# Peptides against a protein of PDB entry 6PSE: the designs that were tried, part 21

Target 1, 78 residues: chain A of PDB entry 6PSE
Amino acid sequence: PSEEEEYARLVMEAQPEWLRAEVKRLSHELAETTREKIQAAEYGLAVLEEKHQLKLQFEELEVDYEAIRSEMEQLKEA

## One batch from the design tools (peptide; aimed at target 1 V47)

Design b2_p17_4_s4 (made by RFdiffusion4, then SolubleMPNN; from b2_p17_4, 5 letters changed)
Fold by OpenDDE base, seed 2:
Structure b2_p17_4_s4 (fold): chain B 78 residues (1-78), chain C 78 residues (1-78), chain A 17 residues (1-17)
Amino acid sequence: as target 1 above (78 residues)
Amino acid sequence: as target 1 above (78 residues)
Amino acid sequence: MPSDEELRAFFEAILAE
């Protein structure tokens, strides 16, 4: 039997005291995991924004670069 | 009493059948929340990597830009 | 890999729970 099947059997045969403890355990783990999930999402959004700002800066620099490159090319052709 | 206190009282007074159902519910929610947390973390890391690559490209462009800018400045001073 | 917009939606959906 798989661990999942064994766990299911344990739950089915468990006494109320064990079940109450398990509810408490699972509730705690769920709360922690939920908090971590939220934190991961917040962090993800922050990094997305940072990447976006960097992209804008990159595009601005590309414009400036092309302007100078073009000017330089014109001077070399004269 | 808070909702938490009321829930705690419910768990304490609950029948085994309810407790087993609650264990099942919480286990399911924990599994789903865990999966979502992992997915969020994976996506966050991917965005970080993309941002890093963009940063490297930006730094390379800055070097190229400064080279041309410097050359242009030298020509203007001559 | 999802687009930035899809990623934003994904993260915001988590935060909206």
Scores: peptide ipSAE 0.672, ipTM 0.876, DockQ to the pose 0.911
OpenDDE base, seeds 1, 3, 4, 5: peptide ipSAE 0.672, 0.663, 0.664, 0.671; ipTM 0.876, 0.876, 0.876, 0.876

Design b2_p17_5 (made by RFdiffusion4; failed a check: the pose's geometry)
Pose (drawn by RFdiffusion4):
Structure b2_p17_5 (pose): chain A 78 residues (1-78), chain B 68 residues (1-68), chain P 17 residues (1-17)
Amino acid sequence: as target 1 above (78 residues)
Amino acid sequence: LVMEAQPEWLRAEVKRLSHELAETTREKIQAAEYGLAVLEEKHQLKLQFEELEVDYEAIRSEMEQLKE
Amino acid sequence: AAQELYEEFIKRYEESK
């Protein structure tokens, strides 16, 4: 019997004391995972923002580069 | 009376939590995998930005060298 | 609220693509 069918038999046939403990155990597991899920989403938003700021800083540097480059090309007529 | 024949509710609770835990885990993993992708994207972009900085300095110094 | 934060994260991640 697989671990899944063994567990299914345990839930449908175990005593209430065991069922109460499993409810309690899963409640802790769910609370912790919900906490981890929330931190992972916050981490995503933070790095998404960092990436956004970096993109703007990059495009700003592109404009400054083009301005100097444009002036140099003009100067090569001298 | 004996509504105490209620292991059926506990069994319903074990199943409900087991499913919620599974979906929460999927959402967590999915969220983590996305976070890694943004880090990889940001890394590529940081590398490109530092390249542009060097090139920018190269032609800021090449000009100004235009000195008369 | 936790689900909304997750949905916002997914929405912004997809917008970035």

Design b2_p17_5_s1 (made by RFdiffusion4, then SolubleMPNN; from b2_p17_5, 8 letters changed)
Fold by OpenDDE base, seed 2:
Structure b2_p17_5_s1 (fold): chain B 78 residues (1-78), chain C 78 residues (1-78), chain A 17 residues (1-17)
Amino acid sequence: as target 1 above (78 residues)
Amino acid sequence: as target 1 above (78 residues)
Amino acid sequence: SADELYAEFKERFEASL
């Protein structure tokens, strides 16, 4: 049997004291995993914001670069 | 009493059928939350890589920009 | 695993700051 089937059987045959302990265990893991999910989401948003700011800076530099390139080209052609 | 204390009392006084249902509920929520945590982490890693690549491109453009700026300055001073 | 992936992301994120 799969681990899932074995676990299901265990839950069905378990005594109340085991079930209460399992509820406690699962509640703890859920709380921890939820906190980690939230933290990961917050980190992701922070990175997105940084990337966005970097993109804006990059585009600004591209504009400045093209301005100088164009001016240089004009001077060399004259 | 706090919600936590009320929940704890509920678990302690619950019948096996309720406890089994609660284990199932918590297992489902844990599986879902775990999947969401994975997705958040994968997404975050992808954004980090994108930001890194953008940073490299930005630095390369800065080098090119400074080269042209320097050349332009030399021409104008001559 | 989920825990390993999360740990990797957290580590790389912190290193990126």
Scores: peptide ipSAE 0.494, ipTM 0.869, DockQ to the pose 0.967
OpenDDE base, seeds 1, 3, 4, 5: peptide ipSAE 0.466, 0.492, 0.494, 0.492; ipTM 0.867, 0.869, 0.870, 0.869

Design b2_p17_5_s2 (made by RFdiffusion4, then SolubleMPNN; from b2_p17_5, 9 letters changed; failed a check: the pose's geometry)
Amino acid sequence: SADELYARFKREFEASK

Design b2_p17_5_s3 (made by RFdiffusion4, then SolubleMPNN; from b2_p17_5, 11 letters changed)
Fold by OpenDDE base, seed 1:
Structure b2_p17_5_s3 (fold): chain B 78 residues (1-78), chain C 78 residues (1-78), chain A 17 residues (1-17)
Amino acid sequence: as target 1 above (78 residues)
Amino acid sequence: as target 1 above (78 residues)
Amino acid sequence: SADELLAKFRAEFEASL
């Protein structure tokens, strides 16, 4: 039997005291996992913003680089 | 009374049938929240990798830019 | 909320690709 099937059987045959304890346990784990999900999303958003800012800086530098490269090429051709 | 206190009372006074249903509900929510947490973490890691690659490209361009800038400055001073 | 934050992250992530 799978662990899932065994767990389902435990729940089906459990006494109220065990069931109440299990509700408490699951509620705690759900709250913890929810906090972790929030943290992961917040962190991801922060990294996205950092990447976006870096991309803007990179594109600005590309423009400046091409300007100097073009000027240098013109000087070499003269 | 807080919602938490009311919920705690419901659990305390609940019949086994309600408790089994609540265990099932919480198990489902926990599984779903866990999958969402994992997905968010995976996305975050992907963004971090992209940011890292972009940073390397940016630093390479900075080196190239400074080389051309320096050469150009030398030509202007001559 | 947690769900709203996750939805926002997903949307911005997808837009960044």
Scores: peptide ipSAE 0.443, ipTM 0.860, DockQ to the pose 0.975
OpenDDE base, seeds 2, 3, 4, 5: peptide ipSAE 0.442, 0.440, 0.439, 0.438; ipTM 0.860, 0.861, 0.861, 0.860

Design b2_p17_6 (made by RFdiffusion4)
Pose (drawn by RFdiffusion4):
Structure b2_p17_6 (pose): chain A 78 residues (1-78), chain B 68 residues (1-68), chain P 17 residues (1-17)
Amino acid sequence: as target 1 above (78 residues)
Amino acid sequence: LVMEAQPEWLRAEVKRLSHELAETTREKIQAAEYGLAVLEEKHQLKLQFEELEVDYEAIRSEMEQLKE
Amino acid sequence: EEELEEEIMEEFEEARE
């Protein structure tokens, strides 16, 4: 019997004391995973923002580079 | 009276939580693997930005060298 | 698939350090 069918048998045939403990155990597991899920989403928003700021700082440097390069090309007529 | 024959509710609770835990785990993993992708994207972009900085310095110094 | 999900979580936790 697989671990899945063994567990399904346990839930449908175990005593209430065991069922109460499993409810309690899963409640802790869910609370912890919900906490981890939330932190992972926050981390995503933070790095997405960092990336956004870096993109703007990059495009700003592109403009400054073009301005100098545009001037230099003009000067090579001298 | 003996509504105490209620292991059926506990069993319903075990199943409900087991499913919620599974979806929460998927959402967590998915959220983590997206976070890693952004880090990888940011890394590529940081490398490109530092390249542009060096090139920018290269032609700021090459000009200004234009000195008369 | 479960091993891959564990590797992703390991790498993600290391990335947050």

Design b2_p17_6_s1 (made by RFdiffusion4, then SolubleMPNN; from b2_p17_6, 5 letters changed)
Fold by OpenDDE base, seed 4:
Structure b2_p17_6_s1 (fold): chain B 78 residues (1-78), chain C 78 residues (1-78), chain A 17 residues (1-17)
Amino acid sequence: as target 1 above (78 residues)
Amino acid sequence: as target 1 above (78 residues)
Amino acid sequence: EEEREEEIMRKFEEALK
């Protein structure tokens, strides 16, 4: 039997005291995991925004670089 | 009473059938939330790495840009 | 910035556990 099947059997055969304890345990773990998920999402969003800003700056610099490169090429050919 | 206190009371007074259903519900939500947490973390790590690579490219371009800018300035002053 | 990135990276790695 899989661990999941064994756990399901345990839940089916469990006494109310165990079930209440399990609800408490799962509620606690869910709360913690939810907090961690939200935190990860917030950090991910922050990093994504920073990356986006950096990308815009990079693209702007590329434009400026190509402009100077082109101007320099013209100066050298003149 | 807070929602948490009301929920705690519900769990204390609940019948085994409700408790088993609640264990099932919480287990499902925990599994989903855990998956979402992991996904958020994986995505965050990927974005962070992409940002890092972009930063390196940006810094390299800045060096190249300053080199061309300086050369251009010298050409214009000559 | 590098120190901050390392901290964020660590937090993501911890979330994967």
Scores: peptide ipSAE 0.433, ipTM 0.857, DockQ to the pose 0.122
OpenDDE base, seeds 1, 2, 3, 5: peptide ipSAE 0.429, 0.431, 0.428, 0.432; ipTM 0.856, 0.857, 0.856, 0.857

Design b2_p17_6_s2 (made by RFdiffusion4, then SolubleMPNN; from b2_p17_6, 6 letters changed)
Fold by OpenDDE base, seed 3:
Structure b2_p17_6_s2 (fold): chain B 78 residues (1-78), chain C 78 residues (1-78), chain A 17 residues (1-17)
Amino acid sequence: as target 1 above (78 residues)
Amino acid sequence: as target 1 above (78 residues)
Amino acid sequence: EEEEEEEIMKRFKEALK
């Protein structure tokens, strides 16, 4: 039998005391996993904002670079 | 009483049938939350990699920009 | 890039729920 089938059998045959303990265990794991999920999302949002700011700076520099490049090209061709 | 205290009371007074159902519910929620956590982490990593690549490109452009700026300044002063 | 950012942002916001 699969681990899932074995677990299902355990739950089916379990006494109330075991079931209460399992509810407690699962509740705890769910709370921890939820916290970790939120932390991952918060971190992702922060990195995304940093990337966005960097992109804006990059685009501004590209504009300035092309302006100087164009001016220099004009001076060299004159 | 808090919602947590009320829930704890429910678990304590619950019959095996309710407890088995609760184990099933929590197991499903844990599985879903775990999937969402992993997905958030994967997306966060992807954004981080994109930011890193952009940073490298930005730094390369800064070097090129300063080179052209310096050359332009020299030409104007000559 | 902007479209990708919006989609990822949406996913992160959903994960915060």
Scores: peptide ipSAE 0.405, ipTM 0.854, DockQ to the pose 0.124
OpenDDE base, seeds 1, 2, 4, 5: peptide ipSAE 0.403, 0.405, 0.404, 0.403; ipTM 0.854, 0.854, 0.854, 0.853; seed 4 fails the geometry check

Design b2_p17_6_s3 (made by RFdiffusion4, then SolubleMPNN; from b2_p17_6, 5 letters changed)
Fold by OpenDDE base, seed 2:
Structure b2_p17_6_s3 (fold): chain B 78 residues (1-78), chain C 78 residues (1-78), chain A 17 residues (1-17)
Amino acid sequence: as target 1 above (78 residues)
Amino acid sequence: as target 1 above (78 residues)
Amino acid sequence: EEEREEEILREFKEALE
């Protein structure tokens, strides 16, 4: 049997005391996992914002670079 | 009493059938939340890598820009 | 890229809900 099937059998045959302990365990794990999920999402959003700001700066620099490059090229060709 | 205290009392007084159902519910929620956490982490990593590559490109462009700027300044001052 | 970013943004926002 799969681990899932074995676990299901354990739950089906378990005493109330074990079930209460399992509810407590799962509740704790769910709370922790939820916190970690939120933290990951918040971090991801922050990185996205940073990337966006960096992209804007990069695009501005590209414009400035092309302006100087073009000016330099014109001066060299003259 | 707090919701947590009320829930705790419910668990303590619950019948095995309710407890088994609660284990099933919590297991399902934990599995879903875990999947979501992993997905958020993977997306965060992808964005971080993209930001890193963009940063490298930006720094390279800054070097090139400063080189041209300096050359242009020297030509203008001569 | 923008479309992908929007998708990722949605996923992060949904994770925070």
Scores: peptide ipSAE 0.358, ipTM 0.847, DockQ to the pose 0.122
OpenDDE base, seeds 1, 3, 4, 5: peptide ipSAE 0.350, 0.333, 0.351, 0.351; ipTM 0.845, 0.843, 0.846, 0.846; seed 3 fails the geometry check

Design b2_p17_6_s4 (made by RFdiffusion4, then SolubleMPNN; from b2_p17_6, 6 letters changed)
Fold by OpenDDE base, seed 3:
Parts: sequence; structure tokens; C-alpha cells
Structure b2_p17_6_s4 (fold): chain B 78 residues (1-78), chain C 78 residues (1-78), chain A 17 residues (1-17)
Amino acid sequence: as target 1 above (78 residues)
Amino acid sequence: as target 1 above (78 residues)
Amino acid sequence: EEEREEEIMRRFKEALK
């Protein structure tokens, strides 16, 4: 039997004391996992914003670079 | 009493059938939350890598820009 | 790229719920 099937059987045959302990365990793990999920999402959003700002700066620099490059090219061809 | 205290009391006084249902509910939520956490982490890592690559490109462009700017400045001053 | 970023942003916002 799979671990899932074995666990299901365990839950079905468990005494109330074990079940209460399992509820407590699962509640704790859920709370921790939820916190970690939120933390990961917050970090991801921050990095995404930083990337966006960097992209804007990059695009601005590209414009400036192309302007100077074009001017330089024209001077060299003259 | 807080919701946490009320929930704790509910668990303490609950019948086995309710407890088994609660274990099932919590297990399901934990599985879903875990999946979401992992997904958020994976997305965050991807965005971080993209930002890093963009930063490298930006720094390279800055070097190229300063080189052309300096050359142009020298030509104009000559 | 923007579409992808918007989707990722949406995923993060959903994960915050």
C-alpha cells in the first residue's frame, strides 16, 4: 500500500488523543508553510520591482548611447 | 476569547468523526499551501536570475557608453 | 516580457492571500 493509503488507515483507526495531536501538528505546519509562502511572494515582488526599475534605467541608457553612437558615426564618416 | 482559544476548545471537545474530518481538511490545505510556496519560490528565483542578467547587460552598456562619451568629449575639445 | 511579468506578479499577489 502507498504511504497515503497507510496514513489514511492510520487516521481511520486512530484514537482521539492521536487525532488531536495530529490536528495540532498539521495546524502548526500549515501556519509555518503559510508564513514561508508569504515571505517568498514578498521577496519575489520586491525583486520584480527592482528588475523593473533596472529595465527603465537600461532603456534610458540605451537611448543615450545610441544618440552618442550615431553622432560619433556621423563624425567619422564626414 | 480569541479565535485561537475557541478553536483550541473545539478541538479538545470534538468527537473522533470531527477530528478525522479536520485532519483531512488540514492535510489538504497544507498540501495546497506547500505547492503555492514552492511555486512562489521558483518564480522568485527566475525573476532574480533575470534581474541579474539584466544587471550584467546594464553594466556592460555603461562601460561602452563611457568609452564613447569620453572619445566624443576628447574630439570636441580638440 | 511584460505579459510574463504581469503573470508572475499576479501569482505573487495570489500567494500573499
Scores: peptide ipSAE 0.458, ipTM 0.859, DockQ to the pose 0.123
OpenDDE base, seeds 1, 2, 4, 5: peptide ipSAE 0.456, 0.437, 0.455, 0.456; ipTM 0.858, 0.856, 0.858, 0.858; seeds 2, 4 fail the geometry check

Design b2_p17_7 (made by RFdiffusion4)
Pose (drawn by RFdiffusion4):
Structure b2_p17_7 (pose): chain A 78 residues (1-78), chain B 68 residues (1-68), chain P 17 residues (1-17)
Amino acid sequence: as target 1 above (78 residues)
Amino acid sequence: LVMEAQPEWLRAEVKRLSHELAETTREKIQAAEYGLAVLEEKHQLKLQFEELEVDYEAIRSEMEQLKE
Amino acid sequence: PSDEERRAFYEKILREA
């Protein structure tokens, strides 16, 4: 029997004391995973924002580069 | 009276939590894999930004060298 | 996925928390 069918048998045939403990165990597991899920989403928003700021800082540098480059090309007529 | 025959509710609770835990895990993993992708994207962009900085300095110094 | 989709996914998780 696979671990899945063994567990299914356990839930449908175990005593209430065991069922209560499993409810309790899963409640802790869910609470912890919900905490991890939330931190992962916050981490995503933070790095998404960092990336956004970096993109703007990059496009700003592109404009400054073009302005100097444009002036240099003009000067090569001298 | 003996509504105490209620292992059926506990069994319903085990199943409910087991499913919620599974979906929460999928969402967590999915969220983590996305976070890694943004880090990879930001890394490529940081490398490109530092390249542009160097090129920018190269032609800021190449000009100004235009000196008369 | 796009950044918009990622942001909407993360905001959904935080809203439903």

Design b2_p17_7_s1 (made by RFdiffusion4, then SolubleMPNN; from b2_p17_7 with P1M R6I Y10F R15E)
Fold by OpenDDE base, seed 2:
Structure b2_p17_7_s1 (fold): chain B 78 residues (1-78), chain C 78 residues (1-78), chain A 17 residues (1-17)
Amino acid sequence: as target 1 above (78 residues)
Amino acid sequence: as target 1 above (78 residues)
Amino acid sequence: MSDEEIRAFFEKILEEA
C-alpha cells in the first residue's frame, strides 16, 4: 500500500484525540506554508520590478551608445 | 471570543466524522498551498536569473560605451 | 511564461491571502 493509502487508513481508524492533534498539526503547517507562499510572491514581484527598471536603463544606454557611435562615425569620415 | 478560539472549541467538541473531514480539508489546502509556494519559488528564481543576465549585458554595454566616449573625446581634442 | 503571466500569478497569491 502507498503511504497515502496507509495515511488514509490511519485517519479512518484514529481516535478523536489523534484526529484533534492532526487538525492542529495540519493547521500549523498550512499557516506556515501560506506565509512562505506570500513571502515568495512578494519577493518575486520585487525582482520583476527590478528587472523591469534594469531593462529600461539598458534601453536608454543603447540609445545613448548608438548616438555616440553615429557621431564618431561622422567624425572619422569627415 | 476570537474566531481562533471558536474554531478551537469546535475542534474540541467535534465528532470523529467532522474531524476526519477537517483533516481531509486541511490536507487538500496544504497540498494546494505547497504547490503554489513551490511554483512561486521557481518563478522567482527564473526572474532572478534573467535579471542577472540582463545586468551582465548592461555592464558590458557600459564598458563599450565608455570606450567609444573616450575615443570620441580624443578625436574631438585632436 | 511571460513576465506578465508571472506577475499575475504572484498578484493572485497576494490577492487571495
Scores: peptide ipSAE 0.671, ipTM 0.877, DockQ to the pose 0.952
OpenDDE base, seeds 1, 3, 4, 5: peptide ipSAE 0.671, 0.671, 0.671, 0.670; ipTM 0.877, 0.877, 0.877, 0.876

Design b2_p17_7_s2 (made by RFdiffusion4, then SolubleMPNN; from b2_p17_7, 5 letters changed)
Fold by OpenDDE base, seed 4:
Structure b2_p17_7_s2 (fold): chain B 78 residues (1-78), chain C 78 residues (1-78), chain A 17 residues (1-17)
Amino acid sequence: as target 1 above (78 residues)
Amino acid sequence: as target 1 above (78 residues)
Amino acid sequence: MSDEEIRAFFERILAEA
């Protein structure tokens, strides 16, 4: 049997004391996992914002660079 | 009593059938939340990598820009 | 996925919290 099937059997055969402990354990793990999920989402949004700002800065620098490059190119062609 | 205290009381007073159902519910929610957490982490890492690549490109462009700027400045000072 | 899709995913997670 798979681990999932074995666990299901354990739950079906378990005494109330074990079941209560398992509810407590699962509740704790769910709370922690939920916190981590939220934290990951918050972090992801922050990184998206940073990437966006960096993209804007990059595009500005590209414009400035192309301006100077073009000027230099024109001087060389003259 | 807080919702947490009320829930704790419910668990302590619950019949085995309810407890088994609750274990099943919590297990399902934990699995779903875990999946979402993992997906969030994966997306976060992807964005982080893209930001890193963009940062490298930006730094390369800065070097190129400063080189041309310096050359142009030297020409103006001559 | 696009940044907008990723953003929407994160925002959904936070909205459900």
Scores: peptide ipSAE 0.675, ipTM 0.878, DockQ to the pose 0.949
OpenDDE base, seeds 1, 2, 3, 5: peptide ipSAE 0.675, 0.675, 0.674, 0.675; ipTM 0.876, 0.877, 0.877, 0.877

Design b2_p17_7_s3 (made by RFdiffusion4, then SolubleMPNN; from b2_p17_7, 7 letters changed)
Fold by OpenDDE base, seed 2:
Structure b2_p17_7_s3 (fold): chain B 78 residues (1-78), chain C 78 residues (1-78), chain A 17 residues (1-17)
Amino acid sequence: as target 1 above (78 residues)
Amino acid sequence: as target 1 above (78 residues)
Amino acid sequence: MSDEEIEAFFQRILEEA
């Protein structure tokens, strides 16, 4: 039997005291996992914003670079 | 009483059938929340890597830009 | 996934919290 099937059997045969303890355990793990999920999402959004700002800076530098490149080409050809 | 206190009382007074159903509910929510947490972490890491690569490209362009700027300054001063 | 899809995913997580 799979661990899932064994766990299901345990839940079916368990006494109320065990079931109450299991509800408490699962509630705690759910709360913890939910907090971690939220933190991961908040962090991910922050990194996305940083990447976006960096992309804008990169594109601005590319424009400035092409302007100088073009001006230098004109100077060398004159 | 807080919702937490009311829930705790409900768990204490609940019949085994309700407790088993609650274990099943919490197990499902925990599995779903865990999957979402993992996915959020994976996406966050991917964005971090992309930001890092973009930063390297930006730094390379800055070096090239400074080289051209310096060369152009030399040409204009000659 | 695009950045927009990833952002939407993160926003959904925060909205459901």
Scores: peptide ipSAE 0.663, ipTM 0.875, DockQ to the pose 0.952
OpenDDE base, seeds 1, 3, 4, 5: peptide ipSAE 0.663, 0.655, 0.663, 0.663; ipTM 0.875, 0.875, 0.876, 0.875

Design b2_p17_7_s4 (made by RFdiffusion4, then SolubleMPNN; from b2_p17_7, 7 letters changed)
Fold by OpenDDE base, seed 2:
Structure b2_p17_7_s4 (fold): chain B 78 residues (1-78), chain C 78 residues (1-78), chain A 17 residues (1-17)
Amino acid sequence: as target 1 above (78 residues)
Amino acid sequence: as target 1 above (78 residues)
Amino acid sequence: MSDEEKEAFFRAILEEA
């Protein structure tokens, strides 16, 4: 039997005391996992914003670079 | 009573059939929440890597820009 | 996935919470 099938049998045959303990365990794990999920989402949004700001700075520098490159090219051709 | 205290009383007074259903519900929610947490972490890491690559490109462009700026400054001073 | 899709995913998590 798979671990899932064994667990299902345990739940079906369990006494109320075990079931109450399992509800408590699962509730705790769910609360922790939910908190971690929220933290991951918050962090992901922060990194996305940082990447976006960096991209804008990069594009601005590209414009400045091309301006100087063009000016230099004009001077060398004269 | 708080919602938490009311839920605790429900669990304590619940019949085995309700408890088994609650274990199933919580197991399902935990599995879904875990999947979402993992996916959020994976996306976050991908964005971090992209941001890092962009930063390297930005730093390379800064070096190139400063080289041209310096050359241009030398030409203007001569 | 695009950055916009990732952003939407993250926001959906936070809105549910």
Scores: peptide ipSAE 0.659, ipTM 0.878, DockQ to the pose 0.951
OpenDDE base, seeds 1, 3, 4, 5: peptide ipSAE 0.659, 0.658, 0.659, 0.657; ipTM 0.878, 0.878, 0.879, 0.878

Design b2_p17_8 (made by RFdiffusion4)
Pose (drawn by RFdiffusion4):
Structure b2_p17_8 (pose): chain A 78 residues (1-78), chain B 68 residues (1-68), chain P 17 residues (1-17)
Amino acid sequence: as target 1 above (78 residues)
Amino acid sequence: LVMEAQPEWLRAEVKRLSHELAETTREKIQAAEYGLAVLEEKHQLKLQFEELEVDYEAIRSEMEQLKE
Amino acid sequence: SEEEVRAALAELEAHQA
């Protein structure tokens, strides 16, 4: 019997004391995972923002580069 | 009276929590995998930005060298 | 774990016997 069918048998046939403990155990597991899930989403938003700022800083540098480059090309007529 | 024959509610709770836990885990993993992708994207962009900085300095110095 | 599930089932079968 697989671990899944063994567990299914346990839930449908175990005593209430065991069922209560499993409810309690899963409640802790769910609370912790919900906490991890939330932190992972916050981390995503933070790095998404960092990336956004970096993109702007990059495009700003592109403009400054073009301005100097445009001037230099003009000067090569001298 | 003896509504105490209620292991059926506990069993319903074990199943409900087991499913919620599974979905929460999927959402967590999915969220983590996306976070890693943004880090990889930001890394590529940081490398490109530092390249542009060097090139920018290269032609800021190459000009100004235009000195008369 | 699987070992904990097997131990819980052994205890359950012993009680039913």

Design b2_p17_8_s1 (made by RFdiffusion4, then SolubleMPNN; from b2_p17_8 with V5L A8R H15R Q16K; failed a check: too like the target's own chain)
Amino acid sequence: SEEELRARLAELEARKA

Design b2_p17_8_s2 (made by RFdiffusion4, then SolubleMPNN; from b2_p17_8 with V5L A8R H15R Q16R; failed a check: too like the target's own chain)
Amino acid sequence: SEEELRARLAELEARRA

Design b2_p17_8_s3 (made by RFdiffusion4, then SolubleMPNN; from b2_p17_8, 5 letters changed; failed a check: too like the target's own chain)
Amino acid sequence: SEEELRARLAELDARRA

## One batch from the design tools (peptide; aimed at target 1 I38 A41 L45, target 1 (a further copy) Q39)

Design b2_p18_1 (made by RFdiffusion4)
Pose (drawn by RFdiffusion4):
Structure b2_p18_1 (pose): chain A 78 residues (1-78), chain B 68 residues (1-68), chain P 18 residues (1-18)
Amino acid sequence: as target 1 above (78 residues)
Amino acid sequence: LVMEAQPEWLRAEVKRLSHELAETTREKIQAAEYGLAVLEEKHQLKLQFEELEVDYEAIRSEMEQLKE
Amino acid sequence: AEARAEAEALLERRKEEL
């Protein structure tokens, strides 16, 4: 029997004391995973924002580069 | 009276939580894999930005060298 | 592509909650 069918048998045939403990165990597991899930989403938003700021800082530098480059090309007529 | 024959509710709770836990885990993993992708994207962009800085300094110094 | 869209929707939902 696989671990899945063994567990299914345990839930449908175990005593209430065991069922209560499993409810309790899963409640802790769910609370912790919900906490981890939330932190992962927050981490995502943070690095998404960092990336956004970096993109702007990059495009700004592109403009400053083009301005100098444009001037230099003009100067090579001298 | 003996509504105490209620292991059926506990069994319903075990199943409900087991499913919620599974979906929460998927969402968590999915969220983590996306976070890693953004880090990889940001890394490529940071490398490109530092390249542009060097080139920018190269032609800021090459000009100004235009000195008369 | 679908996985990324689902992940982005998940992050958007968290943003709205904040």

